# Designs tried in a protein design run: peptides against a protein of PDB entry 3WG5. Part 62

Target 1, 218 residues: chain A of PDB entry 3WG5
Amino acid sequence: LAKNIVYVAQIKGQITSYTYDQFDRYITIAEQDNAEAIIIELDTPGGRADAMMNIVQRIQQSKIPVIIYVYPPGASAASAGTYIALGSHLIAMAPGTSIGACRPILGYSQNGSIIEAPPKITNYFIAYIKSLAQESGRNATIAEEFITKDLSLTPEEALKYGVIEVVARDINELLKKSNGMKTKIPVNGRYVTLNFTNVEVRYLAPSFKDKLISYITD
Target 2, 218 residues: chain A of PDB entry 3WG5 as posed
Amino acid sequence: LAKNIVYVAQIKGQITSYTYDQFDRYITIAEQDNAEAIIIELDTPGGRADAMMNIVQRIQQSKIPVIIYVYPPGASAASAGTYIALGSHLIAMAPGTSIGACRPILGYSQNGSIIEAPPAITNYFIAYIKSLAQESGRNATIAEEFITKDLSLTPEEALKYGVIEVVARDINELLKKSNGMKTKIPVNGRYVTLNFTNVEVRYLAPSFKDKLISYITD

## One batch from the design tools (peptide; aimed at target 1 S79 R103 L106 D150)

Design b2_p21_3_s1 (made by RFdiffusion4, then SolubleMPNN; from b2_p21_3, 14 letters changed)
Fold by OpenDDE base, seed 4:
Structure b2_p21_3_s1 (fold): chain B 218 residues (1-218), chain C 218 residues (1-218), chain A 21 residues (1-21)
Amino acid sequence: as target 1 above (218 residues)
Amino acid sequence: as target 1 above (218 residues)
Amino acid sequence: MKRFKSDGIELEVIGAGTFKR
């Protein structure tokens, strides 16, 4: 039986327009090959709201399941990363990772203080994040608290509260645990049952451009 | 029977991108020689969060056990050093050392006062440090208090509360006491039982570059 | 839903956090 393909790609660093391009490229490659799924190893401290929203849209438009995997240990899906995760078909976290802290800011003042977003913007993102949680059948109350309390969770807490679906140490354990799970949002209008029984894992590397931009933004 | 090798290296000073390079170099050398373990003698007042997180990742990706040893007497694993320790396979402390005080800050004001991190950042690091503690089977409540109370512990307290595994006066005592212990986190997916029965200790010195940068940042 | 032109809104947690000396 022809092995189904699962792609794995890494996205690390700040969420920017360039990050959108990475998501788009990776998902497109996986779609073209009719992969069973793509797993995005995500490690981000956050970033831009515009890029984040575009990424969420791109994930939701995917022709195949997009699994966000907060990986490796020590990684985070912080701020923008949480929205991205909540917009995905499945969330996994490695032990030692975190998710949450989603309060929007306008930026930093000259003294390094946070410039708070006006209530109108904060309320918009509360509604937005709750909608993502509700659509995916995840805990909308906790999603709101990611903003209102700037809450961050461990993998165990996130699993316990129904924010994420899987805690896994590596890709193999993730595939094993997620096998037979339904996607938390539809793929092309249907909830997909993941089948990871006979899969080949293919890793996608960042392009030269991806490496260069990562170097510049560090 | 061919003597197993244990490497010992020193990392002292502020945690920066250069410190990451030191960790990476030292661990890589030990990995290449298939060492039984590497012991990092750590003495740090803290440093940058980004570098700290990268170091934790590098430790957790190690092909061999990484033992963080707060050494010599008078040394500290303060702030960033605590996270690094909690992310390691085994923590040891020499008598007269300290661990903890992990509250994140944005920096120092012109008058030398601490610019406090906003709640979102503080909460992020609470989740992060708790996750590291939980993954390693260490006291997550105390780990949280390293931030919320800016708690610092003696070796005896840290051992008592289940934050660390060994109190040792020197490398020989450390090897003796840790012999037969399981790593607190996996090495390549497996908990390793340390075997220090027939070991040769090899010391790694800082490179010329390491010496130069340490000289510039002092 | 009117996309608020979120031009300039950042969802960032970890800037250059410094730990205490």
Scores: peptide ipSAE 0.104, ipTM 0.338, DockQ to the pose 0.076
OpenDDE base, seeds 1, 2, 3, 5: peptide ipSAE 0.145, 0.143, 0.031, 0.169; ipTM 0.345, 0.339, 0.252, 0.373; seeds 1, 2, 3, 5 fail the geometry check

Design b2_p21_3_s2 (made by RFdiffusion4, then SolubleMPNN; from b2_p21_3, 13 letters changed)
Fold by OpenDDE base, seed 5:
Structure b2_p21_3_s2 (fold): chain B 218 residues (1-218), chain C 218 residues (1-218), chain A 21 residues (1-21)
Amino acid sequence: as target 1 above (218 residues)
Amino acid sequence: as target 1 above (218 residues)
Amino acid sequence: MNRFKSDGVILEVIGAGSYKL
């Protein structure tokens, strides 16, 4: 019998190969315990495209629902974070957060100026982000505009435009509002109805390695 | 009597000479066992043009049908991957995948900027990709636009435009949908009708060498 | 069978790479 357990973990900072390891670890723990879901509190300015794509794959391969929660207030699912969110089973945002600004870049010049990605790469990511939106039944036009217009949205706008599913102030409100919602993508080939009645919330602490690497990359 | 065996193997990452060795090994195993087909789960950002052309030749010389399956969700048959797919007996894509962005480049400059290929080279690959599309009865106009416009497509778009044959969520759905389809190119001089009734699916694991090289090239 | 020959130029046919998002 699946335990009425919901895991909550935090991922903050740049998206890197290490961020993939965090997602993989957290999801694996929740899978092993047959949790009802895992909520990832996400706060990211973006990061590496390769790491992002691997994270999306890991989420989509999850045996349980993965909820991306842009949290706390002041957090963002910027750039790579938006792709990750769009690849997830459910998206929530707290008030005072943002999502979008997804244009790929090569990097920064010595003066801090953006080095633009070639049109080839921009078009690749347009197709990719649209596919994530379409697969999840989210607004693919807005997903494209996250790149083509560097669009950023508030939680209320993102909800209104069908980019996200929930606006919630905290985990308790998120659980309450998302209870009975269907996942936006399949879990093991099936759309799951979330059951957050009488759930135990378990917080996953970052490992020592998680803390150390986060400290080094900041 | 051909065994009702379908092999499934995975190829991920950049297209290199090593990727050719993987294709050759996998196809050879499936040929030796007189498999009904081999499905290659493909996830690639692209790679070397020479390796790509060798892979296409190896596929076209296969004694059994080679199905390229852009999988899992979030995967791509980007750039060189598109050429490989177009050179294959059948193309499938999972939801949330992409295909296209095929413009050749010489490489990257020190600042990460693309070094453009000369028009002569671009035109060569336009002719090449169009030939693959035409030979397979796939959309040669779109194939050209994969270069000239750096076009990328979703699975649904690619199906609609006649670039691919199947959209499927998993191997079981792929087998079900592709059962009774004819190969888009000949197998040993004959177009083969795929027979996936009562098939055994056999997964080919990557060799130790496969895993090691994948790790080093990441 | 591939009818085209490379001119020996090393070409990259990459649609994605190490980009920042």
Scores: peptide ipSAE 0.100, ipTM 0.397, DockQ to the pose 0.067; fails the geometry check
OpenDDE base, seeds 1, 2, 3, 4: peptide ipSAE 0.061, 0.028, 0.027, 0.057; ipTM 0.341, 0.343, 0.265, 0.343; seeds 1, 2, 3, 4 fail the geometry check

Design b2_p21_3_s3 (made by RFdiffusion4, then SolubleMPNN; from b2_p21_3, 13 letters changed)
Fold by OpenDDE base, seed 2:
Structure b2_p21_3_s3 (fold): chain B 218 residues (1-218), chain C 218 residues (1-218), chain A 21 residues (1-21)
Amino acid sequence: as target 1 above (218 residues)
Amino acid sequence: as target 1 above (218 residues)
Amino acid sequence: MRRFKSDGVELPIIGAATFKR
């Protein structure tokens, strides 16, 4: 019996156009192989809004379920990472991770002070993040508060408030807990029930380019 | 019987020269009134290294215990905030907060990418953060990992690993739990046993300037 | 929906200490 394939890939660092390319590459590979799902181990402090929106769109257009897994312990889906997670088919978090802090900014002043986004932009992203929450059946009130209060949550709180679906220590626990769950957003117009009963886990390695960029940004 | 005074002040936002002024002002007020301690409710994503180091020095020179309280839930003592906390006489965290992510950076590129600090700077701050941990009897290994692994911890983990001293939901619980604890660093050359048995809590309001800067940076 | 060219909008980055040379 052909084992269902689950891909696992890591995306770490700032959300940029390069991060989009990583998402696109990984999801494309998984789509081509008709994987049951791809799990993205995400660790990000945030990044660019444009790249984030493109990533969300790419996830929403995926032919297979995309699971965002905030991993490892100590990692975060901060700022842009939260938007990406909310745009995904399933969110999992490892113990000791965080999600939230979504207030948009224009940048940093020379003194390191945050340059606040004008109300127009802030309101745009409030609407946007709420839409992601609503579309995925997640807590839109908390999603708004991720911006208005710059709220951050633990995995336990995020689960409790209906922001995420799974708390898991590792990939095996994630697969076990998420088995039989429905995707929070459609895949090709349909909600999919995940089947992780007999799966082969395949890890995707970063490309040479990914490594190089990571090295340069590191 | 003259109630021992405990001051509480909030410092929120990026660590800058202005944040130093806030710390200095608040601590000075508490010193002048011979307070039992000052509790600083800290919520920061980080900031400037120079300001951070000055703040640490100011705390270490305090005539009274300075308690850093990562508060409210959702707040963080991230990056520079961790250094400040490690330089303080006692660290408390509210549930749902975080500490860590201390890797120094030179700044952000135009594309929002992190410009990594050269090894010289990174190593400097590894040594610095380890010194703060060692001086305070806190976990120096974890302090290093806050940089080398960009580690972030929950309150429970931070407590477990010996990074912080108290997990508390509010000021009253903080006072209760920290009563009888010794400061982790000296006050005027002596470790102080905190006495919160009969205290008056006084809240310090932000100055007009603080409000204005907050308003401008908001 | 007018794609607000978010070209100039950054989302907060948490955990970075900036060092001024």
Scores: peptide ipSAE 0.063, ipTM 0.321, DockQ to the pose 0.139
OpenDDE base, seeds 1, 3, 4, 5: peptide ipSAE 0.049, 0.042, 0.028, 0.032; ipTM 0.425, 0.400, 0.250, 0.419; seeds 1, 3, 4, 5 fail the geometry check

Design b2_p21_3_s4 (made by RFdiffusion4, then SolubleMPNN; from b2_p21_3, 14 letters changed)
Fold by OpenDDE base, seed 2:
Structure b2_p21_3_s4 (fold): chain B 218 residues (1-218), chain C 218 residues (1-218), chain A 21 residues (1-21)
Amino acid sequence: as target 1 above (218 residues)
Amino acid sequence: as target 1 above (218 residues)
Amino acid sequence: MRRFKSDGIELEVIGAGTLKL
């Protein structure tokens, strides 16, 4: 019996237009191979709102389940990462990770102070993050508080409050625990029941471009 | 009986040379007035290593106790903020704040990837953060893991592990709980027992320059 | 939903973790 393929890819660092290209590439590969799912190991401080919204849209348009896995221990789905997670088919977190702190900012002052977003922008993102939570059947009150209180949660708290679906130490535990779960958002208009009983795990490496950019920054 | 003065000031945003100037100004004012202590409400993602080290030195040279209070809820003493906290006479955290995530980075790649610090720099900061923990009688193992595992802790965890001294919801609770505590590092070569039984709280406002920079960024 | 064209203002939804040191 052909094993169901599960892809695993890593996305680390700031959310930018390049991060969108990574998501698009990874999901496209997994779609082409008719994978059971793709797991994105996400470790991000946050980033650009435009890129984040595009990534959310790309996940929502995915032909396969996209699982955001906040990994490894010490990683975060911070700010833009939280929006991306809330826009995904399933959220998992490793122990020692965090999710939240979603208050939009315009940037940093010359003195290093946070430039607060104007109320109009803050309210827009409150509505947006609540919509992501509602659409995925996740805790919309907590999603709002990720902005209004700049709330950050542990995996245990996030699970308890219904922000995430899985706490898992590694890919094997994630596959085991998420087996039989329904996606929190539809795939091609249907909620999918994940089947991880007989899976082949395929790791996607960074592209040459991803490597090149990492080297330029080393 | 003249009330012991406790100053309270806010430092928010990235740690920069300007943040150093804020610390220096605030501490200098409190020193000039022979304050019992200054409480710095700290909410920082982190910032520059040079500025951080200068701030730590300025705290260590303080003629009065400098209490770092990670505040308000949703705030963090992240990265550089953790070093600053560990270099202070007392650390307090409000519920819903965090401390840790101290892995040094060189910056961000064009693709938004984190540029990892070379091992030499990472090892330098491991030694440095451990020294701050040891000098203050705080958990040096956890301090190392703030770098090596990019560990972040809740106030409850940080208190449990001996990283911080106080969990407090507000200034009044902080004053109450820290009353009679000894500073974790010396003030002018002596460990000071804090006396907050009859205190006048004085809030230091941002300077005109602090305001101007906030306005330019609004 | 009107795509708020964020006119060139790089709205950074930066989580607390984008620390430089």
Scores: peptide ipSAE 0.099, ipTM 0.350, DockQ to the pose 0.092; fails the geometry check
OpenDDE base, seeds 1, 3, 4, 5: peptide ipSAE 0.081, 0.074, 0.024, 0.028; ipTM 0.347, 0.465, 0.285, 0.292; seeds 1, 3, 4, 5 fail the geometry check

Design b2_p21_4 (made by RFdiffusion4)
Pose (drawn by RFdiffusion4):
Structure b2_p21_4 (pose): chain A 218 residues (1-218), chain B 218 residues (1-218), chain P 21 residues (1-21)
Amino acid sequence: as target 2 above (218 residues)
Amino acid sequence: as target 2 above (218 residues)
Amino acid sequence: FKVSNAGVLIPVLGAANSLKF
């Protein structure tokens, strides 16, 4: 009861309805265990808008800070993952990862051709991504360009431009660097200072169902 | 005189990429065997827009008539399934089935809440559903109300209003009543008269991949 | 490492408040 606990979970692949269930399951475990924070290792090339908006909402309502960590090296928080990141308490990127490329699309034709969205829906997602950035004090100008210019950024660029808060190789370095940082959004109405000294790290294994469904969608 | 071959397949659940694959697989089989028609027993609550548009496109390119049959009783062709029906060569409904209810939403939230669709998406789907109805000679005024009023129809109402062509209890009654009917859209440029005199019915079983994905869904 | 043309899919679902049978 008198411990400082950080949960670490993994989320890989297309952001779907099932991805929401994962976020909710992992965050719920951390909440019920009074965790200082939960670190989500995120690698997503794309996903659906509805599950992305539900995840952002679940993060906004989280009783503990949610740290989105673009990891491992080579991972990306592209498309839906970018919004999830902008909608969270803190963003960390591992070396060689990517963030951005968030243009909303109606989807993919028989060819694999891109089915673009009506111009106005592009404006809707611009307003939504600007809102997430402003609510978290992040660079909304660059966030808008994730859509309008299909902009993508390396870790160092994302840090310089004020989109993320940490560049870290691993969980330990992430804890060291983010220790003492304020969350970019509130936890239950209050901006919180992260206390990662003398912390117990607990890893949440992805279930059989997680790995299988991810593999199938792949 | 001649033996006419009719294929029958079942397509159930949410409309997704796997559903497009089912439509493509079952239609390709019927095309290669020079079938008179393929009948799809459709039961769907809704699904994704891109897959629905890809299915409508696959049906437009079909070298043989595709008959959408809302079956069994209790089934519906709601939301995305309505567009598939309106985009097909002939629509049949079993007693006690439903068609319509197509108001687009961005999706569902955590607590029963619904994420509203911006007006541009709504107007986009109004134009698209009116177009499918106009191209097939079906009631465009009523088709719009599937969206603007979330209108849903019984089989008897759907026939009366000119949205569908046949009300049938089974495959036997469907072939009997639809024999001699012209298709509502062309097959390779010409509107084909359906010949169901002297008919061999062939049922297509769902593949291993089909069954697995649906068991996981159940 | 950068990505491009990821695109956020808009699944565009239906409300389906009610159905007739």

Design b2_p21_4_s1 (made by RFdiffusion4, then SolubleMPNN; from b2_p21_4, 7 letters changed)
Fold by OpenDDE base, seed 3:
Structure b2_p21_4_s1 (fold): chain B 218 residues (1-218), chain C 218 residues (1-218), chain A 21 residues (1-21)
Amino acid sequence: as target 1 above (218 residues)
Amino acid sequence: as target 1 above (218 residues)
Amino acid sequence: MKVSGAGVEIPLLGEVSSLKF
């Protein structure tokens, strides 16, 4: 029986191997406690594709629902963050946040210009993001356009187009609105109906390592 | 109970990580004192996107209303400054000020020409600025045009188009006109009605560090 | 084809630090 516990953790900044470690640690803690769900407050401009793909896999292998919450206001799930969100069991966004802009790049040139990914890579990620959207019952056409048109959406647009499930101002509103919703992807092979009735919210703090790395990478 | 105190602080110049520190410090002081509000007299040509986004978040996380006041006459909330304003609880402008011109750039070339941001970045910030406007109940179409048309507005135009809430010549007029107004975004999850009846105005001076950095960066 | 993720950044912004507004 899942405990009436919901974990909340924050992931902020670039998506890296370190970010994967954070996801893994946080989800593992929540799994160990048989939590009803974990909410990841996500604010990212994007990051490494490899780390992103690993994070998506880790989410999809989770024994509990992983809710990506683009939070706080002003946050974004940009680029790699969008993939992570689309790979999750439920996407929520706070007002004032954004999602999208998913075109892969090889990096930046010395002049700050984008080094474009070759068509092969771009097409791979088009297929990948469409697959994530399709698997999660989200708008695959829009997901493709996150790449092909460098599309970015507001929470209201994302909700309207069926990219996300919830717009919520805070954790309490998120829990309230998502209560009784079915996960968009399976948990342990089953779609789970979220039960946030009288839940205990537990906040997971970053580890010392997490804080140190954040400090160094800022 | 909020004290009948309104703090006033000045932020001038380019938006940088240091500017974030100023916002954070000033807002923290006002929060600690349970002030009715803090007024930030803003004069900026813009600055770094990362710092801007962090500042917006800091404002939106404020426990007290943060009023952005484009002041004095001749000041601007240009580029990053517009985002900051749109992320705030109330925007005021003095006569003779301006707001807008929000198109992101990668920088300036050796010849001083703008290095354009790639569409991915531009579209991201279009979504971002629209989201800020929508969340604050301000004109999202105009917010978009701050980017797409490099639009700049006078206080009168900005008020007319529903971008800002107040035109005021000084702090006293600002307090008078904004008294009884509701914040455009929530404070601690609630829209606050401003009470500037018989308030004490406290001016926050820059720290020694603030003065030193300002001196070095000028 | 393992897309070597090592060189692919899906950054919206590389160093957002380099973006000026």
Scores: peptide ipSAE 0.048, ipTM 0.362, DockQ to the pose 0.076
OpenDDE base, seeds 1, 2, 4, 5: peptide ipSAE 0.051, 0.045, 0.042, 0.045; ipTM 0.335, 0.303, 0.302, 0.316; seeds 1, 5 fail the geometry check

Design b2_p21_4_s2 (made by RFdiffusion4, then SolubleMPNN; from b2_p21_4, 7 letters changed)
Fold by OpenDDE base, seed 2:
Structure b2_p21_4_s2 (fold): chain B 218 residues (1-218), chain C 218 residues (1-218), chain A 21 residues (1-21)
Amino acid sequence: as target 1 above (218 residues)
Amino acid sequence: as target 1 above (218 residues)
Amino acid sequence: MKVKNAGVEIEVLGEVSSLKF
């Protein structure tokens, strides 16, 4: 019986236009092979809002389930990473990871001080993040507090409050726990029940370009 | 009977990208030789958050137990050093050392005054440090207070409050006291019982590059 | 609601990279 394929890829670092290209490439590969799902191991401190919103759209347009897995331990889905996660079909976190801290900023002054976003921008992203949470059946109150209180949560807290769906130590545990779960948003207009009973895990390596950019951005 | 090897290496000074390279090199050597463990004698005032997080990840990805030993007397695992310790398989401290003071800062002004991190960043690291503590079965309340109260503890206090596992005066006492302890986080998905009954202690010297960078950063 | 990408590079960055502990 043809094994259902689950792809696993890593996205690490700042969210930029190049990060969008990585998401797009990885998801496209998984789509082309009609994978059961793709798991993106995400570790990001955040990044650009425009790139983030494009990534969310790309995930939502995916022909297959996209699982955001905050991994490995010590990783974060911080700021932009939280939005990406909330826009995805399933969120998992490894122990020792974090999610949240989503308050938008305009940047840093010459002295390193944060330039706060004006209320207009903050309110926009409050509405945006709440919409992502609501559409995915996740805790919209907490999503708002990721901005208004700059809240950050542990995996256990995030699970408890209904922000995420799975806490898992590794890919095997993730597959085991998420098996039989429904996607939190539709895939091609339908909520999909994940089937990880007999899957082949296939790891996607970064392209040469991905490696180069990661090296430069580090 | 082939003696189990325990490696011992020193990491001193500010946490930077080069410090990551030192950790990576030392742990890699110990992994290659299938050592029972590596003990890192750590003395740091802190450093860069990115380097710190990378080091934590490297430790957590280790194929062997990594013991952080705040040593010698007078040393500290301050700030970034505390995170590193909390992310490790076992924490030991020598008498006269300290751990804590983990409040993030953006840097120093021209006059030497601290530029405070915004609440967003502080909350992020509160969640992060708590997750490290929780995953390792250490005191998450105290871990939070390392930030919120800028708390610093003695070895005795840290042991009492369940932040660390061992107080030891030297490597021999450390090996004796930690013998039979389980790692506080898994090694390759499994909690390991340390076996220091018949071990050869092997000291790793800094590379020439390590010496040069330490000299420049000091 | 098409938020016009006003050219302001809004960073939803937890810029932890420049943080010192």
Scores: peptide ipSAE 0.145, ipTM 0.382, DockQ to the pose 0.075; fails the geometry check
OpenDDE base, seeds 1, 3, 4, 5: peptide ipSAE 0.126, 0.039, 0.101, 0.051; ipTM 0.361, 0.255, 0.335, 0.275; seeds 1, 3, 4, 5 fail the geometry check

Design b2_p21_4_s3 (made by RFdiffusion4, then SolubleMPNN; from b2_p21_4, 8 letters changed)
Fold by OpenDDE base, seed 2:
Structure b2_p21_4_s3 (fold): chain B 218 residues (1-218), chain C 218 residues (1-218), chain A 21 residues (1-21)
Amino acid sequence: as target 1 above (218 residues)
Amino acid sequence: as target 1 above (218 residues)
Amino acid sequence: MKVSNAGVELEVLGEVKSLKY
C-alpha cells in the first residue's frame, strides 16, 4: 500500500523575504509529491510584516495541509510567527515553547528603545490577526490580545484557549494526535481530514543557500 | 562491571555565544562516551538571551541527562542562568548560592542605569520561563516571579518551592542525593532514572579557546 | 483604506538578541 508521505522541514530565525523562499520551496516540494501534509518546525522571534503576510498567503494557497509545529522545546512562534501559525491548516506546539507577542513596532531607536506603531497600523493588524483566527476557527479574542496586551502563551494555555490544536513532544506524537483531525482552513476549497496512520516521514534539508542566509542573519 | 561515567565541567561568567560552544562541547563529549550524566557546575550573573535560548535547546536535545549544579558556594544561576537551569534535566544548588533575578533588560545606559525591556519582551520571557518550568514539573508561579518581582531564592527556598531538586555541598553529595531520581524532562523522549551507584567522576577541563574567551569576556 | 505595512516590523527578535539577562 503506497505509504502516504509527510514532509518535515525546519524554519528558524527572523522572518524575512528569504524565509518566504524557504516556505515556498518546502511547500512546493511537498505539493509536487502529493504529500499528506508538510510539518514546518518553526522557531522564530518574528520579523518583517510584509514577509509574514506573504508566507501566510503561500500557506493558504497550498495544495496540501501545512502544519506549523513550534519546535523544539524552547522555540517560539513569536510575533510574525504567531500570524503564520494562525494562517496555517494546523498548529502544534512542543512543551516548553511559546506563542504570541504580536504588537507591531516600527523599529528601534538608536538607543535600542522601541518605536511604537501608530494606532492606524496597530488597528490594521488587530483586524488582520482576528481575521486569521476567525477563518481558522481559533480564538479571535486571544488573537487580538496577542497585540493589545502583547500576550504570550504556553502550549497548555494556547490549547486551553483554543489558539492551537495539538501539544506534542515530537513528530511521532504530533502525527498520532493530529491523525483524524480536520484542517482548520480549507485545502483547495475543502477541509481535509489528516491521515497519518501509515505515513513515511521525510525530512527536508535546507539548501546551501538556506544555510548561508541563516548563518548571515544569525 | 563497566563503571558508569559522570562528567563534571565548569561554566563560569557571562552567557554568550561562546558559552553555548562550551555547553555544546561538554555535552557532546559526555554523549559520545554514553555517560550516565553530565554535571555542569554553573556560576553566571546572566548574559545574552539568544545564547541562553540556544543553550536551553542544546540541553533539551542532549542524548544524556544534563544536571545544572549551581556551585561553588557564592555562585549564582542569575538571570540567563535560571532559564538554563529550568531547561535542564535536574537542578542542584550548593549552600550559599542563589537562583533567579530574571527580569529582561535591553542593556545599560552610559551612566550604568538599566534600560528596561518593553512589556512585549517581558511578557515573552514570562511565557518562556513558565513553559520551561511547566515542562520540567517545576514551580511556574515562582518562575514567573523570577521576572515580575525579580525574585531571587536561596537553595533552601528554591527546594521548598519546587524550583530545584537537590541541595548538595559537593559532587559526592549531589550524586548520592540525586541517585534514583528521574530526570525532570525527557532524554530522547524518555524520563531517565539516574543511576549513580557505581560511577566514575571525570572532570572536563576547558579548552585553550575556552580559557582565552572566558578571560576576554571577564 | 489599505495601510501600507512595508515599514512595519513585527519583530520581537531584535530585542531578544540585545537583551541582557
Scores: peptide ipSAE 0.085, ipTM 0.345, DockQ to the pose 0.072; fails the geometry check
OpenDDE base, seeds 1, 3, 4, 5: peptide ipSAE 0.045, 0.081, 0.016, 0.018; ipTM 0.231, 0.319, 0.233, 0.237; seeds 1, 3, 4, 5 fail the geometry check

